Peptides against a protein of PDB entry 6FRK. Designs and how they scored, part 73

Target 1, 411 residues: chain A of PDB entry 6FRK
Amino acid sequence: NEEVLNAMLKEVCTALLEADVNIKLVKQLRENVKSAIDLEEMASGLNKRKMIQHAVFKELVKLVDPGVKAWTPTKGKQNVIMFVGLQGSGKTTTCSKLAYYYQRKGWKTCLICADTFRAGAFDQLKQNATKARIPFYGSYTEMDPVIIASEGVEKFKNENFEIIIVDTSGRHKQEDSLFEEMLQVANAIQPDNIVYVMDASIGQACEAQAKAFKDKVDVASVIVTKLDGHAKGGGALSAVAATKSPIIFIGTGEHIDDFEPFKTQPFISKLLGMGDIEGLIDKVNELKLDDNEALIEKLKHGQFTLRDMYEQFQNIMKMGPFSQILGMIPGFGTDFMSKGNEQESMARLKKLMTIMDSMNDQELDSTDGAKVFSKQPGRIQRVARGSGVSTRDVQELLTQYTKFAQMVKKM

## One batch from the design tools (peptide; aimed at target 1 F332 T334)

Design b2_p23_7_s3 (made by RFdiffusion4, then SolubleMPNN; from b2_p23_7, 15 letters changed)
Fold by OpenDDE base, seed 3:
Structure b2_p23_7_s3 (fold): chain B 411 residues (1-411), chain A 23 residues (1-23)
Amino acid sequence: as target 1 above (411 residues)
Amino acid sequence: EEELLELLKKLRELYLKLQEILS
């Protein structure tokens, strides 16, 4: 029995290491699981695999819970949130995502760019903020981040903003100059919350990086980014362990809406490759995919129109990155779409939808849309002119539709 | 729950196919 337990634990430990869980945490988890499993209860015919899985799940849940309540902003107060993290962590993008999240919830939210080190940091923040209609502050001429942060915080406090987000400089490495700058900014603005932004894709480096930030500044919250990619998120456990701070949000893609409150159970389920059924149900319900009963019935009959394809593209666009949806479905690996392809895929979807917006109801509702266009080539030219695209682009859409419709007929 | 799971399976298949087209 002990040999079988050790073999199964070895398999789980290997999978956790492949998920970028820190080797120290995996060792500790193995010991905790061994101590939590009653070998006598395992002898009584209980499903040994289920018991081990439950014990592993329970210990992973403990690893993401620092035992500290997450900071939450107070309504009607001025809440200053300072962001810290390395360059490339997604910090600047995450500032915009958090600002947008609070704005959508009816908070008076603003952004401050105190990154004077990175050329174009302020332009990037300004571009994101303007697109989201979020008020912003920064300077093209002031080089002291303390001055910019202080002036921006004072300005927005005087204007009665409730959420004041301060983006700081990042570096490629842990540099003393970065930590001194962060400490000076923190001392000047006295933030209510310091958020460490961590890239989930850095794997085993998460512990050392998170510790270095916590040792220099009073990190109270963690945001984990890039959980849409190949990163299984095991590094998040290392960040919690090192910072002793809760994960408050996760970044799940490149879109401003690809940002959600952290939920422990769904996250651990995803980490173990079990998917996020609850989050998938929530997203399905938000999209009113129940209204697609008619579509499902059509699909059962092997019927698929250009309108049905258009509606599916709308659903994908509303759901955000397709990789996230797939990653929420049990038995889909996180590896299905490379991060770079999501923006390009969304742009491609938008282009295809724009072409379909120039189609008429007869073309959209035909069970053989490609045949309608092939019989009357003048339709292709009309749609091309109406959408401002080439006849080749319309033909490419029809080719994709035909492939899709053929796949639906095989279902 | 079973109807929802069946819906999710169909959506999964649909989405896999969409991903193949978008790749």
Scores: peptide ipSAE 0.026, ipTM 0.486, DockQ to the pose 0.221
OpenDDE base, seeds 1, 2, 4, 5: peptide ipSAE 0.025, 0.024, 0.021, 0.025; ipTM 0.470, 0.462, 0.488, 0.490; seeds 1, 2, 4, 5 fail the geometry check

Design b2_p23_7_s4 (made by RFdiffusion4, then SolubleMPNN; from b2_p23_7, 15 letters changed)
Fold by OpenDDE base, seed 2:
Structure b2_p23_7_s4 (fold): chain B 411 residues (1-411), chain A 23 residues (1-23)
Amino acid sequence: as target 1 above (411 residues)
Amino acid sequence: EEEELEKLKELRKLYLELQKILS
């Protein structure tokens, strides 16, 4: 039993190290898991693998919890949020994402560019803010970030903004001058929250970088970016350990909507390659896919109509980014659909649905829709004319339907 | 939970095949 435990723990530790989890945290986790596993319960015929996975999961959840409550903005108050982080961490993009997140929730939100070091920082922030219709402040002439931050915060306080986000200069190296500048800005504006933005792709460097920021400024929150890439997010554990601050949000791509509140359980599940079963269940429930019970029952009986396919296309359209849905399913990596392929797939879905909107109930509800069209080719021409597509496009749809219906019969 | 997991596995198969059709 101990040999099996040690072998499985070795595999888990290897996977965590490959996920950029810090070596010290992996060692501590291994010791904690060994102490938490009752070897007698493993002898009683419980699935040893499930028990070890549960113990590992529980210890990872503890590593993500800093034991401090996350700061939350107060409605009707002026909340100043200062962003800090390295250049290239996605800090400026994350400021815009957070501003947009609160704006969509009905908060009066604004952005301040206090990055005077990077040429074009204000232009980039202005472009992002304008696209999202978020009020912004900055200067092309003022070089002191303390002056810009102070003036911007004062302006937006006087205009009764509720969320005031301040973007600061990032550096490529831990320079004392950068930390002094950040401290001067923090002292001048007295932020209610300081957010450290960390790039998940930096892996083992996450601890040292997060610690360097925490040692100089009072970091109270962490945002992890670039979780859509090859980064498995193990560096997030190192950031929490070093900053003693909760992860509040994650960035899951380049779009302004690729931003979500941090959830511990889904994150750890993804880190372990288990997928986000809970989030998938929640998303399935939000979609009121209860009508899918009737569909699942039809699928179990090998019945699949063009209407059933149409309803599935509607469900996919409602579920949003297909890549996100697949990434929630265990064993589907985030890499299964590139974002480019998703937009093309959604456009293709809309085209197929438009073709089906020109079909009649007899065609849609037939258990062999393709046979109805094959027996009466004039139907293809009618549907093609009705939907403004070629007869070839309708034939391609029917070919796709036939392939799908054959798959359903094999399920 | 097991019944929900089975429903999710069936849904997964469905979406995989939809993906193949849409690719």
Scores: peptide ipSAE 0.056, ipTM 0.611, DockQ to the pose 0.171
OpenDDE base, seeds 1, 3, 4, 5: peptide ipSAE 0.021, 0.055, 0.031, 0.028; ipTM 0.437, 0.591, 0.588, 0.542; seed 5 fails the geometry check

Design b2_p23_8 (made by RFdiffusion4)
Pose (drawn by RFdiffusion4):
Structure b2_p23_8 (pose): chain A 374 residues (1-38, 47-273, 303-411), chain P 23 residues (1-23)
Amino acid sequence: NEEVLNAMLKEVCTALLEADVNIKLVKQLRENVKSAIDNKRKMIQHAVFKELVKLVDPGVKAWTPTKGKQNVIMFVGLQGSGKTTTCSKLAYYYQRKGWKTCLICADTFRAGAFDQLKQNATKARIPFYGSYTEMDPVIIASEGVEKFKNENFEIIIVDTSGRHKQEDSLFEEMLQVANAIQPDNIVYVMDASIGQACEAQAKAFKDKVDVASVIVTKLDGHAKGGGALSAVAATKSPIIFIGTGEHIDDFEPFKTQPFISKLLGQFTLRDMYEQFQNIMKMGPFSQILGMIPGFGTDFMSKGNEQESMARLKKLMTIMDSMNDQELDSTDGAKVFSKQPGRIQRVARGSGVSTRDVQELLTQYTKFAQMVKKM
Amino acid sequence: EEEEEEELEEKFLEAYEEFEEEM
């Protein structure tokens, strides 16, 4: 049985290693689902599913904008990850939700960058800012957020150039662009086909600049996006959106469950009964209930107080005979009144008859009356 | 008789509630 756990466990470790999941997290997840584990494919895959939900959970809720206030969003990520594409996908998302959204092109390096964001904004009917001539992104971002602030826009999305960590020049310039415009949220856009080099870059981005949200693009293809587990752990940020194509409307919010599945592959007879059950539990205590001075009108009249401390186990064979629909019903007496066929099965395996209940049903009706009167 | 029995059951329930309040 120890060999059936390991053959089926190394087959999921290969399923995650092929899904570009970091080898550090696969080896760690393997011995987490091995230590926490101490119709067969369901008792195993359910344990694997709960261990994955433990990893995709960063514990941090997403940053959401406020209507009627200026929200500046700054995009960061590697070269070619889809920042300019996801810039227009997000401005189009909120603009359709009713936000005064605008775009700013703070890329002064990549050829045809302003022309790219201009044509994406021209098409989606979204205001845009940038420059062919201005070579300083700190100047383009500052003079753009200033312009769209004096025009009272609510979503101001600043696009930046692609950068990698070994370039300290572009990492300083990213920090200065973030310090000039002071963004409310910084989004780390990552390609879904990224391999093992993802945790190092995503961590260096978190160190130089405060990353709060992560977007995973190019998920409409074969890439399952296992590199996102390493960006969530590195940036401490949840995934808010995913990209699912080249167009502007190929964009939707991140849901954890489908991503993990792809990455993996009035008084009733019942109340009359519980009140009785507590009066029998407090039944050997009936002599305490006759203590009160001037109240002892009677005590154990006609000896019938002894069988009121004996009927509740026989009535419990009826509850033992009941399932969770009859037991958890608001009216435990209405489930059997409509279907007196349930009065025969309660009588079979519990040894009580269907006759005994007629005297009980009269005793029930009188008890149900005096509580609605209570 | 039946009325006396019902009165007794009601007085017993009252003595049960008064005991719960004293706890």

Design b2_p23_8_s1 (made by RFdiffusion4, then SolubleMPNN; from b2_p23_8, 14 letters changed)
Fold by OpenDDE base, seed 1:
Structure b2_p23_8_s1 (fold): chain B 411 residues (1-411), chain A 23 residues (1-23)
Amino acid sequence: as target 1 above (411 residues)
Amino acid sequence: EEKKEEEELKQLLKRYKELLESL
């Protein structure tokens, strides 16, 4: 029993290391899981795998909980939020995402660019802010970030803004000059919250970077970015451990809407490859894909048409990046994202939709679309010619449809 | 009702999963 437990824990530890979880945290988790699992309860015929998975899940949930309540802005007050982080962390983009998030929630929100070091930083912020219709402040001539931050905060306080976001200079390296500048800005504007923005794609470096910021600046919140890519989010655990600060939001893509409040349970579920069913439900509900009720009802009756499949491909395309949707579906682990370039998967869906655009209503609305084509092979040639594809591509679509329609009939 | 709708959506998503894995 102990050998089996040790083997399974080794697999879990390997998977967590491959998810960019820090080696110290993985070791601690292994010890905590070993202490939490009663070997006698494992003998009672319970699924040992499920018990270990549950114990691992529970210990990961503890690792993302710093035991500190996240700061939240106060309605009707002026809330100054200072952003800190390395260059390339997604800090500037995240400032715009957070501003847009609060604006959509009915907060009077603004942005200040106190990045004087990066050429075009203010132009980039201005472009993002203008696209989102967010008020902004910055200078093309002032080189002191303290002056810009102070003037911008004063201006927006006088204009009764509720959320005042200050973007600071990033550096390529952890230089003492960056930390001194951040301290000077923080002392001048007296922020209500300091947000550290961390790139999840830096993997094992997350701990050391997060610690270096926390040791110099009073980081109170963490935002993790680039969770849409190959980053499995294990660096988030390292950030919490190093900063002792809660993760408040995550960045899940390049779009201004690719930003969500941090939820512990969905995040750990995704990290373990269990999927994010709650986030997928929330995202489906936000998209007002109410048309799914009619489809769910048809699927309950074992009915599935080529039109139903087309509408579902449209819904998948509306949900955003295919990689994100797949990463939210249980058992579409990181391996599906690793095998499929998102662009290739979207191109495949678009190709299938283009084939279906060349079908007629009789073909699309048939409960046995494959049989309609099998009875009249000339339909395949018409559709192939209309969509600019081979007859083989049309047959492959019909084969996929048939497999799915057979599955729906068995349910 | 919400739990039933959630479970129906889970089943739908599982079916989409299987479809997408077949692509």
Scores: peptide ipSAE 0.007, ipTM 0.322, DockQ to the pose 0.023
OpenDDE base, seeds 2, 3, 4, 5: peptide ipSAE 0.006, 0.000, 0.006, 0.006; ipTM 0.318, 0.280, 0.324, 0.301; seed 4 fails the geometry check

Design b2_p23_8_s2 (made by RFdiffusion4, then SolubleMPNN; from b2_p23_8, 14 letters changed)
Fold by OpenDDE base, seed 1:
Structure b2_p23_8_s2 (fold): chain B 411 residues (1-411), chain A 23 residues (1-23)
Amino acid sequence: as target 1 above (411 residues)
Amino acid sequence: DEEKEEEELLNLLERYKKVLELL
């Protein structure tokens, strides 16, 4: 029993290390899980795998909980939120995402660019803010970030803004001069919250980076960026451990909408490759994919047309990046994404849809679309010519359709 | 009702899964 437990814990520890969970946290988790599992209860015929998974899940939930309540803005007050983080962490993009999030929730939100170090920082913020219709402040001539931050905060306080976000300079290196500048800005504007933005893709460096910020600046919140389908969530655990501060939001892509409140359970489920069913339900409901009831009923009756397949591809495309959708579905681990770049999968879907756009209603609405084409081979040539593809590409689509229609008939 | 909608949505997602495995 102990050998089986140790073998399974070794696999889990390997998977967590592959997910960029810090080696110290993985070791601590392993000992905590060993201490939490009663070997006698494991002997009683319970699914040993499920028990270990549940124990691992519980210990990961504890690692994400800093024991500190997240700061929340107060409605009808002026809330100053200062952003800190390295260059390339997604800090500037995250400022815009957070501003847009609060604006959509009916908060009077604004952005201040206090990044004087990076050429074009203000233009980038201005472009993002203008696109999102968010009021912004910055200077093309002032080089002191303290002056810009102070003037911007004063301006927006006088205009009764509720959410005042200050973006600071991100440097390429942990330079003492960056931390001094951040402290000077923080002292001048007296922020209600300091948000550390961390890139999840830096892996094992997350602990050291997060600690360096926390040791110099009073970080109260963490935002983890680049948690798209390729990013390993394990760096988030390192950020919480190092900062002792809660994760408040995650960035899940490049779009301004690719930003969500941090939920512990879905995050740990995704980290373990269990998927995010709740996040999928929320996304499907937000997309008003309710029109799928008619399609679900057809599929329950074993009916599946080329039009039904086209509508499914449209729905997949509406749900956003294919990587995000797959990363939310249980048993679509990172391994499914390893077989194809998201762009390649989306290009393949678009190609299949373009082939179907050259089909007629009789071909699309047939419950045996493949048989319609097999009876009249001239249809394949017409569709191939109309869509600018080979007759082989049309035959491949029909072969895929036939395989799927056969699976639907067996369901 | 929520549990049934969740189960129907899971079934839809499993069907998407099968479509995607064919791509």
Scores: peptide ipSAE 0.010, ipTM 0.356, DockQ to the pose 0.024
OpenDDE base, seeds 2, 3, 4, 5: peptide ipSAE 0.009, 0.010, 0.017, 0.009; ipTM 0.341, 0.353, 0.368, 0.333; seeds 3, 4 fail the geometry check

Design b2_p23_8_s3 (made by RFdiffusion4, then SolubleMPNN; from b2_p23_8, 14 letters changed)
Fold by OpenDDE base, seed 4:
Structure b2_p23_8_s3 (fold): chain B 411 residues (1-411), chain A 23 residues (1-23)
Amino acid sequence: as target 1 above (411 residues)
Amino acid sequence: EEEKEEEEIKNLLQRYLEVLKSL
């Protein structure tokens, strides 16, 4: 039993290290999991794999919880939020995403660009803010970030803004001059919240980086970016451990809407490659994709038509980048769709839809669409000609549909 | 009841997603 446990824990530890989880945290997790598993309960014939997975999941949830309540803005007050983080962390983009999030929630929100170090920082912020219709402040001539931040905060306080977001300079390295500048800005504007923005793709460097920021400025919140890439987000655990601050939001893409409140359970599920079923449900519900109730009822009754499959492909295409949706799907790891495979997969879906566009209502609405085509092979040739594809491509679609319909009937 | 319905939806989605893997 102990050998089997140690072998399975070794596989989990390897997968967590490959997910950029810090080696110290992985060791601690291994010890905690080993201590939490009763070896006597494992002897009782319970699924050892499920027990270990549950124990690992529970210990990862504890690593993401710093035991500190997340700061939340107060309605009807002026809330100053200062952003800190390295250049390339997605900090400036994340400021715009957070501003847009609060604006959509009916908060009077604004942006301040206090990045004087990077050429074109203000132009980039201005471009993003203008696209989102968010009020902004910055300077093309003032070089002191303390002056810009102070003037911008004062201006927007006087205009009764509720959410005042201050973007600061990032550096390429952990430089003492950056930390001194951040401390001077923080002292001048007295922010209600300091948000550390971390790129999930920096892997094992997350702990040292997050610690360096926390040691200089009172980081109270973390935002993790680039969770749409190959980064499995293991660095987020290192940031929470180092900052002792909660993750409040995650960046899930390049669009201003690719931003969501942090949820512990979905995040850990995704990190383990279990998918994010809750985030998928939430995203499906947010899209107000048509009569999900009617689809759910049809699926509960084991009914699935070619039209139902077509509508689902339309829904998938409306959900945005297929890689993000697949990353929410249990056992589709982030690696399943390289950026190249996403375009190919979307092209494949679009090809399948084009084949179905050449089908008639009798073919689309049949509860046994494959049997309709098998009884009258001339239908396959008509659809193939209508869609500009081979008869083989239509047969492959019908074979896929048959697998779907059989799975739905087993539901 | 709501928790059961959510679990049923989760199971339905999970199975639907297993089928999407087979595409």
Scores: peptide ipSAE 0.013, ipTM 0.383, DockQ to the pose 0.022
OpenDDE base, seeds 1, 2, 3, 5: peptide ipSAE 0.012, 0.013, 0.013, 0.012; ipTM 0.377, 0.383, 0.381, 0.375

Design b2_p23_8_s4 (made by RFdiffusion4, then SolubleMPNN; from b2_p23_8, 14 letters changed)
Fold by OpenDDE base, seed 1:
Structure b2_p23_8_s4 (fold): chain B 411 residues (1-411), chain A 23 residues (1-23)
Amino acid sequence: as target 1 above (411 residues)
Amino acid sequence: EEKKEEEELEEFLKRFELLQKLL
């Protein structure tokens, strides 16, 4: 029993380390899981695998929960939200995404650019805000971020704005001057929430960065950016651990709509490489693509054909940035995205579709397409010749399909 | 809320059993 536990924990720990989870958190998880598992209950014939999985899941949920309730804006009040973070964290883009999120929810939202250090910061914010039809404030002449932030907050308070977002200067280094400027701005505007924006792609550096911010400014919320298929999000756990503050939103790409409320379950699922089927279904429903209801019904009934996979690939190609949608599809996210850019991923998808274009209706519409090919290996050679690919490429597609079809059968 | 958390947990466990077959 202890050998089986240690083997499964080794696999989980490896997957978490590959997801950029901090080595200290992975060690603590392993110890907590070992302490939570009664080996005597494991001896009584309970499904040992399910028990270990449940314990791992429960401890992962605890790693994303700081035990602090997330701040939420109050309707009909003035809510000042100050953004802090390093340059290149996606802070300025995230300010616009959050403003747009609240605007779409019927909040009176505005943006203030208090980044006086970066040339063109105000022009960038103004462009994003204008495109989203969000009111904005900033200066081309004032160099004191405290003055700009104070004037902007006062202006938008007087105009009865409900959500007032203040973007601050990001620096290339954790300099004391940056933290002093952030403290001066925070003291002047008295924000209701301070949001730390962190880039998930910095991996193991997330802990040290998040700690440096928390030690200097009263971070109350975290937003994690660049969760666009390349960053596995393990750094987010380090941010929660260091800041003791909840993740409130995640940035999932470059578009203004590539922003979602943080959900623990989908995040842990993505972190482990399981995809986000709910988020995929939600995105598919939001896009109002034809046949979505029929596809969702088939998935709910545990039915998944090669044609259903082909239709999903067509839908993915229609949905925009390929990186985001592949990260939501189980078994495609981790291996398909880690090895290439969006263009290479699209070329791989087109190659898979070209292989399926050489299949017949009996092969495409079978609820066990892989078994149709396994019973008659001559079909693999026919499809390979028809699509101009190797028999190995067809076998890889069928292996991938089998992985998906097993997923859908277990839903 | 507890029932929804149990359903989300069961669905997660189904998905996790699958990840361990995919890895």
Scores: peptide ipSAE 0.009, ipTM 0.335, DockQ to the pose 0.016
OpenDDE base, seeds 2, 3, 4, 5: peptide ipSAE 0.006, 0.007, 0.008, 0.005; ipTM 0.353, 0.360, 0.352, 0.329; seeds 2, 4 fail the geometry check

## One batch from the design tools (peptide; aimed at target 1 L326 F332 T334)

Design b2_p24_1 (made by RFdiffusion4)
Pose (drawn by RFdiffusion4):
Structure b2_p24_1 (pose): chain A 374 residues (1-38, 47-273, 303-411), chain P 24 residues (1-24)
Amino acid sequence: NEEVLNAMLKEVCTALLEADVNIKLVKQLRENVKSAIDNKRKMIQHAVFKELVKLVDPGVKAWTPTKGKQNVIMFVGLQGSGKTTTCSKLAYYYQRKGWKTCLICADTFRAGAFDQLKQNATKARIPFYGSYTEMDPVIIASEGVEKFKNENFEIIIVDTSGRHKQEDSLFEEMLQVANAIQPDNIVYVMDASIGQACEAQAKAFKDKVDVASVIVTKLDGHAKGGGALSAVAATKSPIIFIGTGEHIDDFEPFKTQPFISKLLGQFTLRDMYEQFQNIMKMGPFSQILGMIPGFGTDFMSKGNEQESMARLKKLMTIMDSMNDQELDSTDGAKVFSKQPGRIQRVARGSGVSTRDVQELLTQYTKFAQMVKKM
Amino acid sequence: ESEALVESFEHRLEAIKELEEMRE
């Protein structure tokens, strides 16, 4: 049985290693689901599913904008990850939700970058800012957020150039662009086909600049996006959106469950009964109930007080014979009144007859009356 | 018998209330 756990566990470790999941997290997840584990494919895959939900959970809720206030969003990520494409996908998302959204092109390096964001904004009917001539992105971002602030826009999305960590020049310039415009949220856009080099770059981005949200693009293809587990652990940020195509409407919020599945592949007879049950539990205590000075009108009249401390176990064989629908019903007496066929099965395996209940049903009706009167 | 059971049940409820009052 120890060999059935390991053959089926190394088959999921290969399923995650093929899904570009970091080898550090596969080796760690393997001995996490091994230590926490101490119709067969369900008792195993359910344990694997709960261990994955444990990893995709960063514990941090997403940054959401406030209507009636200026929200500046700054995009960061590697070269070619889909920043300019997801810039228009997000401005189009909020603009359709009713936000005064606008775009700013703070890329002064990439050829045809302003022309790219201009044509994406021209098509989606979204205001845009940038420059063919201005070579300083700190100037383009500052003079754009200033313009769209004096025009009272609520979502101001600043696009930046692609950068990698070994370029300290572009990492300083990213930090200065973030210090000039002071964004309310910084989004780390990552390609879904990224391999093992993802945790190092995503971590260096978190160090130089404060990353609070992660977007995973190019998920409409074969890439399952296992590199996102390493960006969530590195940036400490949740995934808010995913990209699912080249168009502006190929964009939707991140849901954890489908991503992990792809990455993996009035008084009743019942109340009359419980009140009784507590009066039998407090039943050997009936002599305490006759203590009160001047109250003892009677005690154990006609000896029927002894069987009121004996009927509740026999009535329990009826509850033992009851399932969770009858037991958890608001009116435990209405489930059997409509279907007196349930009065025969309660009588079979519990040894009580269907006759005994008629005297109980009269005793029930009188009890049910005096509580609605209570 | 059923009437004696009802009277004994009511009497228990009243005795619980008066015990609560004596404690207060």

Design b2_p24_1_s2 (made by RFdiffusion4, then SolubleMPNN; from b2_p24_1, 16 letters changed; failed a check: too like the target's own chain)
Amino acid sequence: TIDNEIELYKQILEAIEKLKELKE

